# Ledger of designs, part 5: peptides against a protein of PDB entry 4GMN

Target 1, 375 residues: chain A of PDB entry 4GMN
Amino acid sequence: RYANITLLALVTLASIGTDFQETLVKGNQGSRESPISAADEEWNGFDDADGDAMDVDQKSSSGEDQEEDYEEIDVKEDDEDDDDDSITSEMQADMERVVGADGTDDGDLEDLPTLRELIQTAVPQLIRLSNLPIDSDESLTIQSHALSALNNISWTISCLEFANGENANIHNAWYPTAKKIWRKTILPILEADSADLKLATQVTSLAWAVARVLHGETPTDGNPHRKFISLYHSSKQQAGGNSNSIEEPEDPFQGLGVKCIGVVGSLAHDPAPIEVNREVGVFLVTLLRQSNNVPPAEIVEALNQLFDIYGDEELACDKEVFWKDGFLKHLEEFLPKMRTLTKGIDKRTQPELRTRADEALLNLGRFVQYKKKHA

## One batch from the design tools (peptide; made by RFdiffusion4, then SolubleMPNN)

Design b1_p27_1_s1
Fold by OpenDDE base, seed 1:
Structure b1_p27_1_s1 (fold): chain B 375 residues (1-375), chain A 27 residues (1-27)
Amino acid sequence: as target 1 above (375 residues)
Amino acid sequence: SEFLEESRKRLLELERERFEREKEAQK
């Protein structure tokens, strides 16, 4: 009886976290596309005030007008008004405030009661449940559901903009809780010698969501970046051997390899220790050099992480790692390979992967030019 | 496990050595 109530509560918390994320996505779609694609925003560099518009020489290739008569497939909008009444009026009101709120600096959530209760009441219980001794199938199930709920809440919060003091109240309320999730949930599971790939995938997804907010301020105790790099390599060895297709998720960006790259990239941001940054930077550049054997989605993620880590020339990692280790040469040599990789993605079968690869290719060209100008 | 930590260190060392060798081969 108590087990079933606990499981129902955990499933409900995971659902609330998903519905909150979907509402954030829908609220932001009025101004910008999906916040998962907010990482795919054109890397504009730091604002060099000198707007030298790159004269994109539009060579007008006069392709002959074959009027392919696109038969207007009358996609009947079956207005299945599935009134998924899952969004509470209080949660919707908190969402409208988050999208419109000039955040106060004090970390006060007085105006966000649902989010406050998620952070202050629910998350501490989920951390407790994720740390139960695993002695039964019931305790394993509870841990898995607690990790799922923590994942959904953490991902939702990580989709908020925190740059330039935006949502500072939410950031300040979440930051100590995110560090607690890292130290009390993520690190103990990573230290456990578990061969469970499902658990490893769950903890890696949660670690990415947490690290997307904490960045280089993520606790470096026990060198967790090395654990995720080792998990990346271990996942590749398992996929190559046994034809038990761990069904690669239909979404190429939901793969364990992408999640490992996202975690280690986020951990390497300033103010991370220079040695952590170097180890991650070498890993990411090594993936680009091995690109013939790396899934395209992992290359896209590795590029985006490299742009975010090394975009600022004022950071210690620019001089001590990027320039000292000669990363610019490797990125420049990767440009023709990235063009070939991107062109090899079928727009019809993998439209999202193709779009994100086209953006990453554009950003790679801009990033290489920026770094050459600032050399 | 000490074995997992040693294996992890060795993987990172192998990646660094590969990166440096390839950097030298391009000079």
Scores: peptide ipSAE 0.035, ipTM 0.573, DockQ to the pose 0.019
Fold by OpenDDE base, seed 3:
Structure b1_p27_1_s1 (fold): chain B 375 residues (1-375), chain A 27 residues (1-27)
Amino acid sequence: as target 1 above (375 residues)
Amino acid sequence: SEFLEESRKRLLELERERFEREKEAQK
């Protein structure tokens, strides 16, 4: 009885977290800032104050566009107003405020009561449930649902813009809770070294969501980046032997490999220790060198992480890692491989993967040019 | 080149240590 009520409550919290994320994504689709688009954002470089806009002469090669008459399949939007009664009017009002909130106030969530209750009341209970002793299949189920709810909440919050002091109130309220999730949920599961790949995938997804907010301020105790790198390699060795048991997620960006890259990339940002940054940077550059055996989605993620980590030339990691370890040469040598990889992705069967690969290729070209100017 | 080879060796060592720990935990 108690377990069934707990499971129902956890499923409900996970649902609320998903609905909240979907609503924030829909609200942000009007502004270019979809959480998907944070990976799809064209790396514009750092604006050198000298406004020589590189006129990329788009030589319009006039390819004869054969007008294939795409019959507009009039998909009747059956407006099934599924009044998904899951989103309370208060949750919707909080979501609308978050999308519009130029929140200057230090950690005060008075104007965001639903988000406040999620962070202050729900998340601490989910952390407790995720940290229960595993002694039964029931405790494993509770842990899995608690991790799913924590994942959805953490991802939703990680989709908010926190750059330039945006949403500072939410950031300041979330930050101590994110560190608590890391220390009380993520680290204990990583240290348990469980062979459970499902649990490893859940904790890695949660770790990515948390690390997308904490970045280089993520607790470095126990060198978690090495655990995720090790998990990446171990997952590749297992996939080579037992092709039948891991349903590769239909979405190539939901794979454990991508999640591992996203975690370690996020952990390597300033102010991460230079040795952590180096170990991650070398891992990412090594993936590019081995690209013939790496899924395209992992290459896209590894590139985006490299751009984010090493975009700023003022950071210590630029001099001490990027230049010192000769990363530019490896990126430049990877350009022709990336062009081949991107062109090999079928736009019809994998449109998202193709779009994100085209963007990552464009950004790689720009990034290499930028770094060559600032050498 | 040498650094990437050392890093690859270190990653393989970390993986071996993990595999050994998993194998000890199963005993």
Scores: peptide ipSAE 0.025, ipTM 0.579, DockQ to the pose 0.025
Fold by OpenDDE base, seed 4:
Structure b1_p27_1_s1 (fold): chain B 375 residues (1-375), chain A 27 residues (1-27)
Amino acid sequence: as target 1 above (375 residues)
Amino acid sequence: SEFLEESRKRLLELERERFEREKEAQK
């Protein structure tokens, strides 16, 4: 009983997080297409546990065939736009305010009561639930749903613009909570070294969402970047052996490999330690060097991360890593390969992947030209 | 070049270490 209520509450919180995200997407049509698609992990509902269909011996009483003339009720498909009434008027009003608010710096969420309750009330409970001792399949299920809810909330918040002091109130409220998610949820799961690829995927998705806000200010304790790099590699070995392919997500950008790249890329931003930046940068450049064996979506993500990490020449990582470790040469050598890779993507079957690859190719050309001028 | 090769070796070593830890945890 309590478990079912907890699960229902977690599902509801995950749904609310999705609805918030969708509302932000609809409102934010004028800003950069952040890849919001990365959080459309379709909540694959509960696999209906095999309800033993109790053979209710419905005694077929042979009721007579009354041919009732079904008058063709012209069911006007009223396109009930199922305006999924799941978005409360308060949630919608909070989302409209988030898109429009010149943020006060104080981390005050007075004008955002729903978001405040999510951050202050829901997230701490989800963190608690994600940290339960795993002693049963029920505990594992609770953890999974808690991670999904944290993922959706964290992704939604990570889609807000925080540059130039935008949404500073939300950022300031979220930042300590994001660090708490990292330290209390993500790190303990990563330290457990579980062979559960589902759990690893969930925690990596959450880690990416959190790291998209924290960037180089993400706690470096225990070298989590190495764990995600290790996870990336381990996931590639397992996919090659067992025919239980974890169904590669239909979206190429939802793959564990992409998520690992997104996490480690985000972790490597300034002010990350130069050695963290170096290890990540080398990992990303190594993927480009091995691009023949790397999924196109991972290449796209690795490129975007490299542009974001090394786009600023004033950063210590530009001199100490990018130039010192000769990354420009590898990017130049990769440019013709990227053209071939991008052209190999079918626009009809993979339109998004093709579009993002075309963009990444364009940006790679620009980035290489930029770096050559500053050499 | 050498750094990339060393780092690649290290990453593969970390992968191997993880795989062995996971395999030990399943026993």
Scores: peptide ipSAE 0.026, ipTM 0.583, DockQ to the pose 0.027
Fold by OpenDDE base, seed 2:
Structure b1_p27_1_s1 (fold): chain B 375 residues (1-375), chain A 27 residues (1-27)
Amino acid sequence: as target 1 above (375 residues)
Amino acid sequence: SEFLEESRKRLLELERERFEREKEAQK
């Protein structure tokens, strides 16, 4: 009886986190392109003011218009208007305030009562529930639902812009809670070294969401980046052996490999210790060198993480890792391989993967040119 | 725990050694 009420409450909290994310995405679609497209932000380098926009004459080689009459498969989107009235008028008003709020420097959420209750009341209970002794199938189910709710809340918050002091009140309220999730939920599960790939995927997804906000300020205790690198390699070894392939998620970007890359990439940002940055950078560059055996989605994520980590030349990691370890040569040598990889992705069967690969290829070209100019 | 940490460290050392060997082979 108490377990069913707890499970229902956890499912409800997970739904609230999803609805909050969807409404933030819808609210941002009115003003800025989708926050999922933070990976789709065309990497322009740092604006040196005098950069003559070299018109890269895209000689569109007019490949001949083979008018293959593709019959318009009228995919009736069944608008199942599941009017899940789960978004309260208060939650909607809080989200409208988040989208419209000038960054107030105070970590006070007085104007965001729903988000305040999620962070201050719900999340501490979810952390407690994720740390229950596992002694029954019921305790495993409670842990899984608590991790799901923490994941949805953490992902939602990680989709907010925090650059330039935007949403500083939310950031300041979330930051200590994010560190608590890391230390109390993520690290203990990673240390337990469970052979449960489902649990590993859940904790890695949560770790990515948390690390997308904390970046290099994520606690380095117990070398978590090495744990995720080890999990990456272990996941590849298991996929080759057991015919119980956990169905590769229909979305290639939801794979455990991509999530591991996203976590370690986020952990490697400044002010991460240079040795953590180096270990992650070497791992990511090694994936590019071994690209023939790496899924395209993992290559896309590894590239985006490399751009984000090493985009700023003023950071200590640029001099001490990127240049010192000779990463530019590896990125330049990877350009022809990336072009071949991207062209090999079918636009019909994998449209998102193709788009994100085309963007990553474009950004790789720009990044290599930028780094050559600033050498 | 110690065995797993040592195993994880060895995996990362192997990636570094692979990276450095190929970097040297390209000189």
Scores: peptide ipSAE 0.037, ipTM 0.573, DockQ to the pose 0.019

Design b1_p27_7_s1
Fold by OpenDDE base, seed 1:
Structure b1_p27_7_s1 (fold): chain B 375 residues (1-375), chain A 27 residues (1-27)
Amino acid sequence: as target 1 above (375 residues)
Amino acid sequence: MPVLDERSIKKRVEEKEEEERLEELLE
């Protein structure tokens, strides 16, 4: 009886999250293109006005395959077993601080009462419900619905523009809550190393939504980028063995692989630790090198993440990772492969995938030219 | 229950913008 009421409440909260998304998108349509459309925006590198259209002539140089043996970085798992899985009184006090109206005026959602109630009242309860001990099919169902509600709220907020101090009130209200979702919902589920691909997909989707707001300010405790990279690889190994059971999502961009790339790409943004940025950058560049075995949607996502991470030359990651680790060469070598990949996508059967691949190819050409000019 | 992701959000935005454009063409 209680579980059915809880499930109904969770379904209702997740539905409110979807209805609120639609309302926020309409509210922002009066300002610039949606940051979701910005992934399809032409990479506007710096306003260099003198666009002389150089006709790049097709000289096919056959470069020899040097197999550079990448040494496996033996990741020593430093098991810091701080296994305090209990809903501690400190968690409750921290939730009370996230709910606590000691708002500086900059975090007041007076004009957005529904969003305020979602952040202050609903999210803390959803975090609690996602952390319940899994001892029954009922508790697993509650967790799944709590994750779905958190996902919908987090994705909704992640569609707002926060650049240049836009929506600062929402950002300031969400930011501590987003960190709480990360530490109290996402990390514990990732650490439990569950073979449940459904749960992994749910937590990865939530992690992407949260990381799209926090970026490089996402807590780095426990090296979550490595866990998502491992999850990416594990998901590929499972898909290769049992061709029968994982209905590949009808949408190629809803795959667990794309979600993993989106998470780790978001985590690698400034001010992420340079080593986190490097490990993610190497992972993304490695996907481009292995593109024959990578779904086109994952290549598109990996390219967009690389453009966003390394688009600013003033960032420490440009010098310390992009240039130092020779990423430009790998992007240049990938250009002809990307052209072939994009042309291989049927516009009739996969119009969206083809459009995004055409855009990513265009942006790759521009990005390579930009980086060559700034070398 | 719809579960949101980048694509489901984009699709809903596009569907609404198409509906609004169709409504404006019918007025």
Scores: peptide ipSAE 0.228, ipTM 0.759, DockQ to the pose 0.538; fails the geometry check
Fold by OpenDDE base, seed 5:
Structure b1_p27_7_s1 (fold): chain B 375 residues (1-375), chain A 27 residues (1-27)
Amino acid sequence: as target 1 above (375 residues)
Amino acid sequence: MPVLDERSIKKRVEEKEEEERLEELLE
């Protein structure tokens, strides 16, 4: 009886985290700059004040419109009017305020009561539930649901813009809680060395969401980047053996390998220790060198992480890692391989993977040119 | 229960921008 109430509460909290994200997306669409599209934006480099934008007149040759006859798959809209009006009017009003909030410097969430209760009341309980001794299938289920709720909340908050002092009140309220999730939930699960790939995927997804806000300020205690690199390699060894492959998610970007890359990439951002940055940078560059045995989605993620980590030439990691360890040569040598890889992706069967690979290829070309100009 | 990740968030943004573009074409 108590367990069922706890599970229902966890499902409700995870739903609230999802609905909060949907409301945030609706609010941000009114502002033309979706912060989520920034990863799909053309990497323009950091603004060199010298605006010699080379007009590359790419004359798009008009390729012939092959009218592929789209067979109208009559998807019966089962209008399950699940009017799950689960977005409370208070939660919607909190999201409208988040999108419109001039960054008040104080971490006071007085004007965001729902978000305040989520961070201050709900998350501390979810952390406790994720730390329960696993002694039964029921305790494992509770942990999984607590991790799912923490994941959805953390991902939703990670979609807020925090650049330029935006949402500073939310950032300041979330930051100590995010560090607590890391130290009390993520690290203990990673240290348990569980062979449970489902649990590993859940904790890695949560770790990525948390690390997208904390970046290089993520606690370095116990070298978590090495644990995620080890998890990446272990996941590749298990996929090759038993036919009980956890069904590779139909979406290539939801794979444990991609999530591991996203975590370690985020952990390597300034102000990360230079040795953490170096170990991650070497890992990512090594994936590119071994690209024949790496899924295309992991290559795309590894490239994006490399652009984000080493895009700013004013950062210590540019001089002490990127240039010192000769990463430019490896990126330049990878360009022809990336072109071949991208062209090998079927646009019909994997349109998204192809689009993101085309973007990553374009950005790789620009990044290599930028770094050569600033050498 | 959906579990959010980077891709599920991006996909929901893309789907909604497509819906809005379709609505603007129907008006």
Scores: peptide ipSAE 0.221, ipTM 0.752, DockQ to the pose 0.436
Fold by OpenDDE base, seed 3:
Structure b1_p27_7_s1 (fold): chain B 375 residues (1-375), chain A 27 residues (1-27)
Amino acid sequence: as target 1 above (375 residues)
Amino acid sequence: MPVLDERSIKKRVEEKEEEERLEELLE
């Protein structure tokens, strides 16, 4: 009886986190730069103001017009007035304020009551539920649902722009809570070293969402980057052995390997300890060197993380890791392999993977050229 | 319930941007 009420409450909180994300997407469409689309934006480097416009001669190759006769599928307009009454007027008003506000730095969410209650009331209860002793299938189910709710809330918040002091009030309110999720939920589960790949995937997804906000300020207690690197390697060893179809997620970007790369990449950002940055950077560069045995989606993610970590020349990691450990040579040597990999992805069967690989290839070319100019 | 991740969120953004582009084409 109590378990069913708890599960219903957790499902409701996970739903609220989803509805909040949908409202945020709708609100951000009015603001040109979705921070999620910004990760798919072409890495322009730092704008050196010297406007030597490289005239990329787009030679229009005249592809022949094959008139494929699109049969008009007469989609009957069933006017189901899906009154998506799921979004409360309070949630909508909070999202309109999040999108429009030059946030005050005080971390006060006085004007964001729904978000305040999510962060201050709901998340602490979810953390508590995720920390219950696992002694039954019921307690495991409660933990899984609590992790799902924390994941949805954390991912939604991680989709806000926090660069340049944007949303500073939300950042400052979330930051201590994010650290609490990390220390109280993520670390204990990672330390339990469970062979449960489902639990590992859930905690890694949550860890990525949290690390996308905390970056190098993520608590370094117990060397979490090494735990996620170990989890990456363990996941590859298990996939190679037992033909128990862990259904490879239909989406290549939802794989545990991609999630591990996203976590460790995020953990390596400034102000991460240089040794943490080095260990992650070496891991990522090693994936590129071993690319023949690495899924294309993991290569795309590893490249994006490398661009984000080492894009800024003013950061200590540029001199102390990127240049010192000779990463440029490895990236340059990888360019021909990336071209081959990208061309090997079928646009018809995997259009998204192909698009993201084409972008990552373009960015790799630009990044290598940039770093060569600034050597 | 859907469990959000990077790709699930990106897909929802892409779907919403496509819905809006279709709406703008119908106006």
Scores: peptide ipSAE 0.225, ipTM 0.756, DockQ to the pose 0.473
Fold by OpenDDE base, seed 4:
Structure b1_p27_7_s1 (fold): chain B 375 residues (1-375), chain A 27 residues (1-27)
Amino acid sequence: as target 1 above (375 residues)
Amino acid sequence: MPVLDERSIKKRVEEKEEEERLEELLE
């Protein structure tokens, strides 16, 4: 009985996270600059916009780990048939406010009650449910649904623009929660070293969504980038051996390999430790060197991550990793291979993979030219 | 239950933009 109610609640929360994303898309259509389309923008370089990097005052509040005994909120079954339409209307109103809100610096979501409840009330419960001891198929199902709900919420939030202080209130409210998801959900599951590729895919998807917001500020404890690199290699070894059809997702970009690249790329952004950046950069460049054995979608993702990580010449990683480790030479040597790879993709059978590969090839040419001018 | 990822989000954005363009063409 309780397990079925919990499963229903988890399905509902994951639906709410999906509907919130749909509402986000609808709200952003009024502003012609889709923040999601920024990835489909031709890499023009970092415009020399003198964007004063807002000094996010590192108030290093060394808050002692008070074990806040989260009182078991006894969710009384008040059978109020709250019409599904009401939640959608509140979510819509919240998203209209997100799109219209001048970024107030305060992580106060007073004007965003649905998003506030998702972050402050729902996510902590989902973190708890994702950490339940797996002792039954039912507990495994609960964990999977909790991870799916966390994934949907995290992906939705990761689609907001946070550059230039945009959505700062949402960023500031989400940031501590995102770190909590990382530490309490993602890391423990990665440390359990489960041979379950489905669970690994769910956690890696969630990790990517979280890391797209936290970037180089993602907790480096336990070297999670190495765990995802290891997972990448392990997934390739399993795919080559036993034809146990974990059906490669029909979409090349939904593969565990792409997700691993997306996570480690995001983890390598400034202010990531230079050694983390180096290990990720070497991994990504090594994929390009081995491109004959790497799926085209993973090459596209690895290129995009390399552009994002090393596009700014003012960052310490440019001098200490990109130039020092000779990445430009590897990118330049990869250009003719990328042209061949992209030309090998059939536009009729894989139109989208071809489009993203054509774009990544254009961006690679521009990036190599940019870096050659700044050499 | 739909599980969101970068790809599913991009696709949903593209599908909605295409629906809106089709609606604007029909008005």
Scores: peptide ipSAE 0.249, ipTM 0.767, DockQ to the pose 0.481; fails the geometry check

